Peptides against a protein of PDB entry 6GMG. Designs and how they scored, part 1

All scores and structures are predictions.

Target 1, 331 residues: chain A of PDB entry 6GMG
Amino acid sequence: DSDDRVTPPAEPLDRMPDPYRPSYGRAETVVNNYIRKWQQVYSHRDGRKQQMTEEQREWLSYGCVGVTWVNSGQYPTNRLAFASFDEDRFKNELKNGRPRSGETRAEFEGRVAKESFDEEKGFQRAREVASVMNRALENAHDESAYLDNLKKELANGNDALRNEDARSPFYSALRNTPSFKERNGGNHDPSRMKAVIYSKHFWSGQDRSSSADKRKYGDPDAFRPAPGTGLVDMSRDRNIPRSPTSPGEGFVNFDYGWFGAQTEADADKTVWTHGNHYHAPNGSLGAMHVYESKFRNWSEGYSDFDRGAYVITFIPKSWNTAPDKVKQGWP
Below, numbering starts at 1 at the first letter of every chain, in headers, positions and changes, except where a header shows other numbers.
Peptide ipSAE is a variant of ipSAE made for these designs: the mean of its two directions, with the distance scale d0 fixed at 1.0 Angstrom where the peptide's residues are scored. Compare it only between designs on the same protein; published cut-offs may not carry over.
A fold fails the geometry check if it doesn't show the stated peptide or something in it is severely misdrawn.

## One batch from the design tools (peptide; aimed at target 1 D3 G250 F251 Y278)

Design b1_p8_1 (made by RFdiffusion4)
Pose (drawn by RFdiffusion4):
Structure b1_p8_1 (pose): chain A 331 residues (1-331), chain P 8 residues (1-8)
Amino acid sequence: as target 1 above (331 residues)
Amino acid sequence: SFLDYHKL
C-alpha cells in the first residue's frame, strides 16, 4: 500500500532495454528500462561502459530531478541561469490589452508575463554562453587561464557578461562545480571539463509573505532576466508550488529537463530527458517513467509553471552523460 | 492541495 519511494534494482551491464518509440514528439519508458538504455549509451567513463550505481539509482528515483541529478553528478543548484523576456511586448500588452472573459487583473498580468518569455531564445542564449565557456576552457589548464580566456572572448564579443562580478554565479560556475575539484573529475584542470545545459520549469509567486493573488496567479516582476546578460536570479526560488485556485486543485512545484551538450543546430530537434514523478510501483503514483521529449514538447510546459530557466553547469569530459547525439526510444 | 511528486 505504501506510496514510499523505492530505488530501482541494479540492471546487469549486458541487459539490453525493451524497445520503445516516440509518439508525437515524446517517448517514455519505465525507469527500470531507461536504466538499461542509460547504461548502454550514457554510462561511459573514458569509453568504458558502467553499471548505474546504487547511489545514482537512488538519485534517479526522485523523479524529474533524478535524471539531471544523475547526469550532472550533483543535485541541481540553478545558480547560473538564463532566459529571454520581451519587455516591450509585456509593457505593450499590459497598457493595450485587457483581461479576457473570466480573469482578475492579477491573473491577466500573471499570464501576460508568462507569455512574454521566449524559451527558444532563452535556450539559445544558454547555448551561446556555454559555447564561449567551452572555448575558454579548451586549452586552459588552470582556472586563472580559463577566466582570462573567458573574459577575453566576452569583451571582444561585447557581451555584457564580461562585467559580471568576479564572485558572481557566472564567473564562479566552474570553480563551484564539485567534480571540477575532484581528482577523478576535473582535478582543478578546466580542460578536463565541459559545460552542459538543463532546464527548470517553476512557479513565479514563491514569496510566502506576498498577496494571495501572486501565489495563485503569478508575480510578473519575479524571475525576469537582467537586460544585456539574460541572467535570472534564482536565489529566491525555494521550490514552492503554485497555490491552488479552488479546493482540491493540486500543482507540481517544478520540472527538470536534461539537454546535455547535443550538437544538433535545430533547437526543435533537440531531445530533453525528464521523469514524471518519483518511483513508487507499489504505491499510488505508480512506477517512475522517463520521458524523452523534443524541445517544443518540453517547452510547452504546464499551467503549474509560469517560468522557465536554462541552466549551465559543468561535468568532466571523461563522462558520457552529455553526448553529441541523443536518440529517443530504443533502439 | 499539493502534489508531492518528489519526496523532497
Fold by OpenDDE base, seed 5:
Structure b1_p8_1 (fold): chain B 331 residues (1-331), chain A 8 residues (1-8)
Amino acid sequence: as target 1 above (331 residues)
Amino acid sequence: SFLDYHKL
């Protein structure tokens, strides 16, 4: 229950982290120790380490979303989301495949849809778009210059995103970023900002007016990327969890993983930072833990979710929450 | 109301 959530205490700025522990190919630690690492590695503003503020610690305490929140500087809006879906695979498997023993038709279709998403290609698409945006941000000192650069870049690449409306989440994302407008952030200067990426796992069967089967086993048609652009309409994501399939079963509403702006070209070597649950040291869930996972460990997700999206937002270049290289664990 | 949060 949210009533059990506690804000982690402040950690001294000079306190070094304890060693992380291995956990199924991941590096794992308690939230307080992550705060220590964060202060040493990610807290820098204009090259100077900062103590994590009470507000930031409060954000972090919300679990996986808190990790993305504290590093991006805002609660995730998920408006600029990308994925990749293999329509031919989906159609072929539905036509030629059969339900497993004991699997219902709805369960089969939901599973096939889930398996038809390509997490690596979705991630790659987001990285491509982020790269285009970063080139457009470079040397652009007002939003008009940024938008002009962006349109030119997209035209040169013959990218379908060039056809998006000027008011779309794609073109409005920068102006809608609070840190872009802050004096100590972008100060309305696009060249002071950079594109960053995080990922969200969630459930497709969120429509309360749909069948119970879709809510239990997934909606095969929901949250597919648009052809050409790879954009996912996230407007119907209401953070509704999967419906139980048996008595006593319960599912979580989402998972978030922070990537930032790593330059590692091999997706399998990228590091994703995420939390297990909200911080409840005196509650049944216990203390929050933070994981640094390789892409394969992140992208596999949980049975709670059948969709993954890769989302672009922006942070000031003066922040070090999204470094070019991320080292897994400590030391 | 409270914000949504992770419970895994």
Scores: peptide ipSAE 0.071, ipTM 0.821, DockQ to the pose 0.203
OpenDDE base, seeds 1, 2, 3, 4: peptide ipSAE 0.060, 0.063, 0.062, 0.061; ipTM 0.829, 0.828, 0.830, 0.827; seed 3 fails the geometry check

Design b1_p8_1_s1 (made by RFdiffusion4, then SolubleMPNN; from b1_p8_1, 4 letters changed)
Fold by OpenDDE base, seed 3:
Structure b1_p8_1_s1 (fold): chain B 331 residues (1-331), chain A 8 residues (1-8)
Amino acid sequence: as target 1 above (331 residues)
Amino acid sequence: EVLDVHAL
């Protein structure tokens, strides 16, 4: 229950994390120890190490979304989301495939739709777009210059995003970023900002007016990326979990993974930071744990979710929450 | 804001 959430206590700035190591691609530690690591590695503002503030610790305590929240500086809005969907695979499997033994038609269609998403290609699309945005930011000292640079970059690459409306999340994302407007952040200077990436896993069957089968097994048509751009309309994501398929079964609302701005070209070697649940050390869920997962571990997801989106937002370059290299664990 | 309620 949400009432059991507790804000983790402050950790001394100079306290080193207790050692932890990756096992089968995932490193795990308790939230308090992650705070220690965060202070040593990610807390830097203008090159100076900072203690995680009470506000930041409170954000972090919200679980997986809290990891993204504390590192991005804002609660995820998910407006600039990308995915990759193989329409031909989907159509072919529906046409030529058949339900498994005991699988309903709706279950079959939902599964085929889920399997038609390519997490790696979705991630690569987000990285591609983030790179374009970063080039557009580099020498832009006002929003107009940024937008002009962005349009030019897109035109040069013949990218379908060049056709997006000026009011779209793609073009409005920077101006809608609080840290862009902050004096100690971007100070309205695009060149002081950089694009960063996080991912969200969620359930497609969220339309309460749809069939029960879609709520149980997924909506094959929901949350597909637009052709050419890869943009996903996230407006219908209301954090509604999958409906139970059997008595006593329950599913959860979402999972968030923080990537930031890692430069590792091999997707399989990238590290995704996420949490297991909100921090409830005195409750049934227990203390929050933070995971540092390789892409394989992250992208696998859970049966609770049939969609993955890769979202772009912005942080000040002066923050070290999105370094070029992320390491799992602590020696 | 919505919190993460899943358990791993």
Scores: peptide ipSAE 0.166, ipTM 0.865, DockQ to the pose 0.209
OpenDDE base, seeds 1, 2, 4, 5: peptide ipSAE 0.066, 0.079, 0.069, 0.164; ipTM 0.824, 0.834, 0.826, 0.864; seed 2 fails the geometry check

Design b1_p8_1_s2 (made by RFdiffusion4, then SolubleMPNN; from b1_p8_1, 4 letters changed)
Fold by OpenDDE base, seed 4:
Parts: structure tokens; C-alpha cells; sequence
Structure b1_p8_1_s2 (fold): chain B 331 residues (1-331), chain A 8 residues (1-8)
């Protein structure tokens, strides 16, 4: 229940974190200790360390989405999302594959669709696009210059995104970023902004007008990336969880992981920061924990979800919430 | 805004 959510208290600016603990190949800590790390490592604005504000602590308390929220500066809209789907694999497995023992046809199709997504390729696509955007931002001092640069970069790379409509989330994402318009942020200067990445895991079978089988086992046709661009239409994602397949089974709404703008070329060495649930220290869920996972741990996901998307947004370069290098855990 | 109700 949302009524159990509590905003974590302020932590002194100079308080060092306690050591993180290993958990299933991840580094884990309680949310209060993450705030301490955040203040030491990620809080800097224009090179000055900042205490996490009450507003930021409130955002963080929302759980995994709160980690992305506090670091990106806005609640995720997920409008500029990328994925990779192997259509040939999907068609081939449906044609030549067989349901497992006890697996229904709908369950088989949902599983095959899930397995036809490639998280690593989806992530690489988002990184590729973010790199193009960053080049377009670099010397652009107004939105028109940014858009012109972006179109030129896409043309040079023969990227299908060059054919997107001007109203597409791809071209409108910067102007729709609150921190771009802020005086102490971008101040309407694209060269003061940089592209950053987060990921969302969610359920495909969210259409309440669809069959019960799609809600239980996934909708094989939902949330596929557009060919060539890799863009996913996220407009139908309403944070609806998977439907139970057995009595007492329950699934959760989503998972979010923050990557930022790490420059590590090896995907397996990248660090993803996420939370387990909203902060409810006096409730049934308990205190929020924050995890720093390697890509393999993040991309594995849970049975609750059959889709992964990699989303691009923007933050001011003056923020240190998306550094080039991220260290897992503490110290 | 929607809360994360996930439990790890």
C-alpha cells in the first residue's frame, strides 16, 4: 500500500557509507546508506557536493523507479525506448519448436517471444543512439542546431532514425526534458546536456481486452521494436503486472535500472543501480534496499517480466549522477 | 507517479 511509504531521513553530507554486502553477485545496501554513497559520489552540481534534498529523498523512496528518478531528475516517461527483437528466430521457433511437457500453446508462444528479445543488443542500440545524440549536442547552442546536427549524424550513419517524424519522441525528447529548460540546468543550451540511459522491465500482456492467456503468459506481438530504428512504442505500458497462473501467485508491476552514461565498452562490466521496492520501514515490505548489479544480473530480470526496454533521457552535464565510471558497492 | 511494489 502506498500509504506505507516513508521518506528516508537526511544524511549528513560528510557521512561516509557503510560497506555494501554481496548478494547474488550484486552489491546491496539499505536505502539510507545509498543516500550516503550518493552524496559522496553522485551529488555534485558544478563540482560541488550536495546533500540529497527532501524532494530527492522522496523520489528515491519510490523504489527501483526512485533510483532512476533521483538520478535523472524526472519521473520516467519511457517515451524514447529501444529494444532488439529477432523476428526470424521468433518465426522459426514457433514453426519448428514444440511446447514443453504441460506447456500450453499460449505459454509456449509467450516464452518464445520473450526469448526472442536480446537485452544486450537492445542496450547496445541505446548506447549507439545516445552516442549519436551526444555528438549532436556537443556544439549545439539551440534546439534547431541540435536537431540539424542530429539529422546529419543519422544521415552519415545511414540510420533509420533519420526517417522519424519531427514529433517523434526521438526528436522531441530534449525539449520535453525539464532540466533542459532550467537556468541551472541546460538553460535551453543543448551543449550543456548529455544523453543518459536507464532500463525498464515490464509485462507485455497488459491489455485488459485481450485473452486471459495473453495476460498470464504474455502477448507475443506487444512492445516489439520497430524494424531498423529499434524504437518501442511504450504508450500501452500502464504498469499492469502479469496475471497469476495459479492460486496465490502474484507478480509486480515493473523494475527499473539506472545506467547513466558509463563509458565502459564491455557491457558485462557496466553497473546498474536499482531498488527492491518502495521504502516502507514500518510496513510489511520493510526498508528499501538498493542494489548495484552487473549487466548480467540486471538483464536476467524476473519471471514477472517478459519485456526489457532501454530508455534514453537527458541530464545536465553539470550533474554527476551519470559519471563515466561507476564503482560497484562500497568501498 | 507509481510505486515499485517489487520484493527482492
Amino acid sequence: as target 1 above (331 residues)
Amino acid sequence: EVLDIHHL
Scores: peptide ipSAE 0.381, ipTM 0.918, DockQ to the pose 0.209
OpenDDE base, seeds 1, 2, 3, 5: peptide ipSAE 0.377, 0.379, 0.379, 0.381; ipTM 0.915, 0.914, 0.914, 0.920; seed 5 fails the geometry check

Design b1_p8_1_s3 (made by RFdiffusion4, then SolubleMPNN; from b1_p8_1, 4 letters changed)
Fold by OpenDDE base, seed 4:
Structure b1_p8_1_s3 (fold): chain B 331 residues (1-331), chain A 8 residues (1-8)
Amino acid sequence: as target 1 above (331 residues)
Amino acid sequence: EVLDVHHL
């Protein structure tokens, strides 16, 4: 129950974190200890450490989405999402593959569709686009200059995104970012902003008007990236979990992982920060834990989800929530 | 806003 959610207490600004614990190749800690790390490492505004505000602690308490929320400065809208889908692989496996023993046709198709997504290529596409955006931002002092730069960069790379409509989330994302308009943020100056990345895992079979099989085993046609651009239409994502396939089975709504703007070229060495659930220290779920995972641990996902998207948003360069290098755990 | 309800 959402009523069990508790906002973690304030942590003294100078309090150092306790050591993180290893957990299945991840670094794990309780949310209160993550706040301590966040204040030491990520809290900086214009080079000055700040205590995590009550509002930020409230955001964080929402769980995995809260980690992305506190670091991006806004609740995820997921409008500028990228993925990679191998359509040829999908078609070939459907044609030449066979259901496993006991696997229904719908289960087979859902599995084949899931396996046709490439998380690494999706992440790489988002990083590529973020790099283009960052170049476009660098010397742009108004939105018009940013958009002109962006179109030029896309043309130079022969990128299909150059053909997107002016009202597309791709072109409107910056102007729709609250921190871009803030005086202490972007102040309407694109050169004060940078592109950042987070990821969302979710279920494809969310259409309640569709077959029960799609809700149980996935919708093979849902949430595919557009050819050439890699853009995913996320408008139908309503945070609806997978339907149970057996009595007592239950699935959850989503998972979010924060990457930010790490410059590590090797995807496998990148660090993804996420939470296990909303903070309910007095409830059945218990205290929220925060995990810092390598890409392999993040991208593996759970059986709850058959889609992964890599989303671009923007933060002020004056924030340190998306540093070039992220260290896993503490110390 | 929607909160995260899963366990790791």
Scores: peptide ipSAE 0.368, ipTM 0.916, DockQ to the pose 0.207
OpenDDE base, seeds 1, 2, 3, 5: peptide ipSAE 0.361, 0.367, 0.364, 0.361; ipTM 0.914, 0.916, 0.911, 0.916; seeds 2, 5 fail the geometry check

Design b1_p8_1_s4 (made by RFdiffusion4, then SolubleMPNN; from b1_p8_1, 4 letters changed)
Fold by OpenDDE base, seed 5:
Structure b1_p8_1_s4 (fold): chain B 331 residues (1-331), chain A 8 residues (1-8)
Amino acid sequence: as target 1 above (331 residues)
Amino acid sequence: AVLDVHHL
């Protein structure tokens, strides 16, 4: 419930951020100061700085999802999601492992499933696919050319994604991107667009018809990637949080982290931008803070979540919300 | 309708 949410005020376009620095892989600042940084670094359209609009500030005010929203230009649909799951590790640990002292069987299975996801490999898969998509976009001036290029690239790499249906989120993602159709965006020209990545953390045990144990400790079978493609069916993700295991315990519904299109090859050196909660400067939660985390800090997540997905979407190349290099903090 | 919001 965000009834006390407030839209941050406009910041002058020429106002520099107050300095802040990373500590233990994470830099932190208040949302107002992030807006200042965003205007200096990420706001550029066709090479010109822009003041963050009221609409964009309103989007941002929604917290972690707001960071991804303002930078991607649309509310996350999460349709083109990737992950990596070690099935052999999962089976072996279930067979040979044992519950910890006081751990229930359901809790053990949920934990083992969570630990069987490899965040780095999931991220790597998304980057691989984004790279293929970017090559397919580069010289394509209509959607048909893009799709033909994409199929050729996938065939050359013997990628299982080549077998996806033409109506799948994989092939339909570009045409379903609002900014692709905008005159000042892609203008229906794929070569004006680029693939970008964000990540979502969420809870697996969302099925209300399932056992209480699955809702409390996770559903070991839910939200696994398809073999070969790495695609995750996100259709059952309805932003339902983990069920409490004790009275008074509560969990958050999701977390979002923005990566964009960084070119840093070392995953551990990549920077992920995310928020703590919706902006409520006069409420109990307080002002929204924005974090710039290294991959290790982001991928660690919280006990609120047992799944991570890496999602591909598209933005116009004329936007600077997804630069090649992202730096933490401000000097 | 209020959108689902993260609230860490």
Scores: peptide ipSAE 0.064, ipTM 0.814, DockQ to the pose 0.203
OpenDDE base, seeds 1, 2, 3, 4: peptide ipSAE 0.055, 0.055, 0.055, 0.057; ipTM 0.814, 0.815, 0.814, 0.816

Design b1_p8_2 (made by RFdiffusion4)
Pose (drawn by RFdiffusion4):
Order: sequence, then structure tokens, then C-alpha cells
Structure b1_p8_2 (pose): chain A 331 residues (1-331), chain P 8 residues (1-8)
Amino acid sequence: as target 1 above (331 residues)
Amino acid sequence: SFVPRNLL
């Protein structure tokens, strides 16, 4: 009867996954089967396949956060985040539009703010920034050389990110990555690391001392990207879900999707890996399923979330959790 | 009744 979280059992390294295919842009499989796929194509350490450890299987079993947690080796902090927001569209639709049949002004403002975000450009911005970071750390063998290389390209590219504080989440992103300092990871050598991207969907109205309207319909001024840099201050994100509008209405508080470092230029052809909920095959929600969605399927989101953030973190190059190519389903 | 999907 218990809807307790259970850890999926260990899968032998030679066990191949059951086949599955995408349908209308998304593919899903039970977590036990995804572990088999992950061990075949994502588990490599210096080209050597590995079994998903007990700890990794435990992380994965937590739901959507599990895929990102496993692939990055760290519970996601969302410290360095990017998004795109059309300020002109937002201001114009507020002073020219009107609420639709059956909207409070708070609901109208919340929706317009939501629709003003552009998740394609937001992902595109994280893409170009991660590329600058990777070029900066290519031949840099200490952090100082990495920061010099990073600032040099940003200045020459006239990127407002050059003026970020030395201790900002942007410039401190590499040094604050645990695997960067680990002797078996980056060993304080930026050339042994790689920038990777994952996405977080979440709710904007997370201030418990704010009006109910913002908790139910969103806070338009919350989690907007700074101009020029596109940085999103994630410090006030507390994993608080959207408040219900009627009794019995339940919302999920967040969703994580793993992109990695795919080389595909078509943002619509990129694959994003995420789970539906925590693993509980003997319980109410059932077994965890891992979803592999095309970008548009992922960026479609749900009414639970009115905000999207594309986050940059680092993993060691010796890993294979962010390969150049990601294939939906199996084989 | 709603069952939360996330534990964190």
C-alpha cells in the first residue's frame, strides 16, 4: 500500500533495454528500463561503461530532478540561469490588451508575463554562453587562465556578461562546481571540464507574504531576466508550487529537463530528458517513467509553471552523460 | 485527493 519512494534495483551491465519509440515528439520508458539504456550510452568514464551505482539509482528515483541529479552529479542549484523576455511585448499587451472572458486583472497580468517569455531564445542564450565558457576552458589549466580567457572573449564580443561581479554566479560557476575540485573530476583544471545545460520549469509567485492573487495567478515582476545579460536571479526560488484556484486542484512545484551538450544546431531537434514523478511501483503514483522529449514538447510546459530557466553547470570531460548526440527510445 | 509528485 505504501506510496513510499523505492530505489530501482541494480541492472547488470550487459542487460540491454527493452525497445521503445517516440510518439508525436516524446518517448517514455519505465525507470528500470532507462537505467539499462543509461548504462549503455551514458555511463562511460573515459570510454568505459559503468553500472549505475546505488547512490545514482537513489538520486534518479526522486523524479524529474533525478535525471539531472544523476547526469550532473549534483542536486541542481540553478545558480547560473538564463531566459529571454520581450519587455516591449509585455508592456504593450498590458496597456493595449484586456482580460479575456473570465479573468481577473491579476490573472491577465500573470498570463501575459508568462507568454512574454521566449524559451527558444532563452535556450539559445544559454547555448552561446556555454560555448564561450567551453572555449575559455579549452587550453586553460588553472582557474585564473580560464577567467582571463572568459573575460577576453566576452569583452571582444561586447557581451554585458563581462561586467558581472567577480563573485557573481556567472564567474564563480566553475569554481563552485564540486566535481571541478575533485581529484577524479576536474582536479582544479578547467581543461578537464565541460559546460552542460539543463532546464527548470517553476512558478513565479513564491513569496508567502505576497497577495493570494500572485500565489494563484503569478507575479509578473518575478524571475524576469536582467537586460543585456539575460541572467535570472534564482535566489528567491524556493520550490514553492502554484497555489490552487479551487479546492482539490493540485499543482506540481517544478520540472527539470536535461539537455546536456548536444551538437544539433536545430533547437527543435534537441532531446530533453525528464521524469514524471518519484519511483513508487507499489504505491499510488506508480513507477517512475523517464521521458525523452523534443524541445518544443518540453518547452510546451504546463499550467503548473509560468517560468522557464535554462541553467549552465559543469561536468568533467571524462563523463559521458552529455554526449554530442541523444537518441530517443531504443534502439 | 492530490498526491504530491515531488518530495523535494
Fold by OpenDDE base, seed 5:
Structure b1_p8_2 (fold): chain B 331 residues (1-331), chain A 8 residues (1-8)
Amino acid sequence: as target 1 above (331 residues)
Amino acid sequence: SFVPRNLL
């Protein structure tokens, strides 16, 4: 029950974390210990460590989304989302493949669609775009200069994003970022901001007016990236979980993983930070745990989800929530 | 307002 959620207590600013526990290539800890790590490593504003505020601890307490929320400074809007989908693979597998023993046609189509997404290419596309955006931000002291730089960069690369509307999530993302407008954030200066990445796992079969089979096994046509740009229309994502296929089965509504702005070129070496559930230390779910996963462990996801998106947002450069290097675990 | 959350 949502009523069991508790805000983790404050941790002393100088309290060092306890060692993380290794778990199947991940590093795991309880939320309170993550707060300690966060204060030591990620809390810095203008080079000074900060205690995680009550508001930030409250955000964090919501689970996986809370990790992204506290590090990005805003609740995820998911508007600037990227993925990669192999249409030729999808068509070929549907044509030449066969359902497994006991697999329904709808289940087969949903599975084939899920398997036709390339998480690594989706992530790489988001990194490419974030790099272009960061170059456009670097010397821009107003939004107009940023947009002009961005258009020039895209034109030079012959990127299909150059054809997006000026009101698109792509061009409007910076102006719609609260921290860009904050005096102690960007202060309307693009050069004070940087692009960051997080990922969302979710269910494709969210349309309540669709067939029961799509709700149970996925909608093969939903949440595909646009050709050329890789942009995913997230407007239909309403955080609706997969429908049960059997009595007593239940699925989670989403998962979020925080990447930030790591410079590690090898995707497999990148670290993704995520939470299991909302913090309920006195409830049936128990305490929230935080995981630092390698890309392989993150991108594998769960059976609850058949879509992954890689989302770009912005944070002030003065924040250390998205460092160039992330070390897995503690110490 | 109610904020959605995971239960993993």
Scores: peptide ipSAE 0.085, ipTM 0.825, DockQ to the pose 0.183
OpenDDE base, seeds 1, 2, 3, 4: peptide ipSAE 0.073, 0.079, 0.089, 0.071; ipTM 0.823, 0.829, 0.826, 0.829; seed 3 fails the geometry check

Design b1_p8_2_s1 (made by RFdiffusion4, then SolubleMPNN; from b1_p8_2, 4 letters changed)
Fold by OpenDDE base, seed 3:
Structure b1_p8_2_s1 (fold): chain B 331 residues (1-331), chain A 8 residues (1-8)
Amino acid sequence: as target 1 above (331 residues)
Amino acid sequence: PFIPRSLV
């Protein structure tokens, strides 16, 4: 399967995109046309358009993760992830709810757990934290100043993240970002960086030592956010897909959606950029397509997944891969 | 190893 992956060819820097295809609140295009849009809109370094490099085109060719990869400048590590889980809803539905006709107890519990996640609240939590981080970055010229600012902001907001360990992904995320250390990136100056958001959809039932039912129907206890912080321990996410429930059924391992740093206050108006699969124009999967989806269409996900997480990373402010406003489609 | 998303 992965052997059919092809790196999309270079597109001329001044080539304008063809119109995107609108479909049910999404805008869709082939990967080559997304490269054209990316060069016109997102490619800017220090205000200058750039041709997408061969390396960037190779990253993009990996599909949904490739869209996040090319725009964030690194392969997603998923270390600083947020979600929202309604524990009271979960407990109440387990106690008072009943399996549907033909639904097993394990299927019922997995469904109730999935339905107890609030994607909008999870996204809002990530935006809140990204905003706090951005304020902490603004006047910080070294990592120590950034961390001091961050702790002060968290204390002022009475945020539970102030109690996180200094080695936690929350405090270590900036120093672990390659572009922060790059001369043409942050150059070790936090004030040159900004927080950005992407989302990952994945399967909860990844533990091979667990029951077959958890692998088929979800693990109700897996990948829950910590109370107060909203942090999700992603250390057990190994890109293992859902187990088939019937012969011939197969599931995808993950989905990634790029949000960046949009300032649109209405979650439903935000645009999420994602790919369908790796680029295989001569293979069975065909050419990679890129989608620009509204939040509702992104957050709906697929039956392949029962978890969503909203992840914070950092990019240089000189990059235009995360603009304040994203226009859906073309023109 | 990077596991690209494949539509199965």
Scores: peptide ipSAE 0.105, ipTM 0.825, DockQ to the pose 0.266
OpenDDE base, seeds 1, 2, 4, 5: peptide ipSAE 0.072, 0.080, 0.075, 0.117; ipTM 0.804, 0.809, 0.805, 0.844; seeds 1, 5 fail the geometry check

Design b1_p8_2_s2 (made by RFdiffusion4, then SolubleMPNN; from b1_p8_2, 5 letters changed)
Fold by OpenDDE base, seed 1:
Structure b1_p8_2_s2 (fold): chain B 331 residues (1-331), chain A 8 residues (1-8)
Amino acid sequence: as target 1 above (331 residues)
Amino acid sequence: PFIPKSLV
């Protein structure tokens, strides 16, 4: 129940954040202090700082998904998602591995499937595709020119994405972005847009018609990337958490991490911005906190989740929500 | 529908 969710109050545009520093790869602050930071660092439209609007503060109050929402300008649709899965590792571990002491067969298979995903390779694939898209955007003044450029780039790289249908999330992602159509956004000009990345962690065992074991321990066959493209079909993701294995156990529905368009080549040095839960300062959950995590801290995830996806969307180049460099904390 | 994160 999110009935106790509250919109954080407005912060003065000139109010500086209270200092906070990273510890063990993660910096943490309360949501109101993140709003202050966001106004100083990320709020710029056409080079001018802006106060976070009531609508944006409302979006942010949703927790980790709210961080991605306020920075991307839309609620995540997760349509253009990438991952990396080692099929040979999976098959070999199933054949040669054994359940741990007290581990069920279903628990073993779910664990082996989870361990067969490579978060770093998934992230790298999304960055590669985002780079191709950005090159296709650069000199394209209409969608047709963008699509033609994209097909040429993919052909030059012999990328399997060149074989995707014109209606696929890959080719339709730009036209389906609200900010692309906005007068003060892209204004239907692809060259005004840039590709950005966020990540989602979620549970594979979401099919209610499946076995209880799949819901408790994961579905080894669910949400695998397509060979060659790395595309993940996210259509079956319904934000259903892992099923409890014992009485009183509960799991989180999802986690979202915002990367944007950082240029840091070393994945381990990239910064991921996320939130703990929805903002409920007068409720049992308390005030929302915002985390700025290194990739290791982000990609490690939680036992609540057995899948990670790296998603591409677009924002106007005039927005500063996805700068080349992101810093943890405030001095 | 917009879904919030329910837990930490």
Scores: peptide ipSAE 0.354, ipTM 0.895, DockQ to the pose 0.229
OpenDDE base, seeds 2, 3, 4, 5: peptide ipSAE 0.049, 0.347, 0.346, 0.348; ipTM 0.788, 0.890, 0.889, 0.891

Design b1_p8_2_s3 (made by RFdiffusion4, then SolubleMPNN; from b1_p8_2, 3 letters changed)
Fold by OpenDDE base, seed 5:
Structure b1_p8_2_s3 (fold): chain B 331 residues (1-331), chain A 8 residues (1-8)
Amino acid sequence: as target 1 above (331 residues)
Amino acid sequence: SFIPRSLV
């Protein structure tokens, strides 16, 4: 129920944030204080600080997806998603492993599938691809030049992505980015754009025609990356939550974490920005909180989700929503 | 501490 959702009020551009609350490798604050930080650190367009607009505050108010939305400039489409899955581990554990005490066979298979994903390798794959894309963008003044550069880079690296169709999400992602076409954005100039990364956590058992067990415990075969490329077909992700296993149990539809374009080589030192829920200061959920988490805290996820994907999109280089370095918390 | 919940 989003009926209690409220758009956070505007914050003065010069208002400094209050200190964030540190907690177990995370830094936490209320959404209004994140707006203050965002205005000081991330709001810059062409080197100038901007007040977060009403539209951007409205986007942010949607919770975890709102953090990614305001920083990417568009609602997440999740088309260019990467993951890493250990097929041999999965097969071996299914064959040789045993259900835990009280664990059903379907629960065991769902858990084994979840545990066969490697979040760090999935993230690393997305970073590698984003780096290739950024090199292809750097000196490309039209889309044709970008695509030619991209194909050359992929060929030089012997990357399986070179075999993707020209209409695939991989090659079409730039042209499908609104800010690429905007006059004050890319203006159809690839060299004005950069690749950025966010992550989505979601449930695999979304097929309503499948067994109840798959909906409760996961679909072991769903949302696996393609061999060689690491691409995940996200077309079946409909933001459907896990089905309850007991009366009164309920699960959340998704989580989103914003990484942007951090250059920190150590994955464990990277900072992921995410929200808890939509902003409902007068409702049962209360005010939205924003978290800046280390990768370990982000990638751990929740029991609500059995899949993680690392998604590439693009923003104008003139935006400061994806800086090379992100400092956790405030000050 | 609420579990993340976002609606579109």
Scores: peptide ipSAE 0.077, ipTM 0.818, DockQ to the pose 0.411
OpenDDE base, seeds 1, 2, 3, 4: peptide ipSAE 0.072, 0.076, 0.075, 0.069; ipTM 0.818, 0.820, 0.821, 0.818; seed 3 fails the geometry check

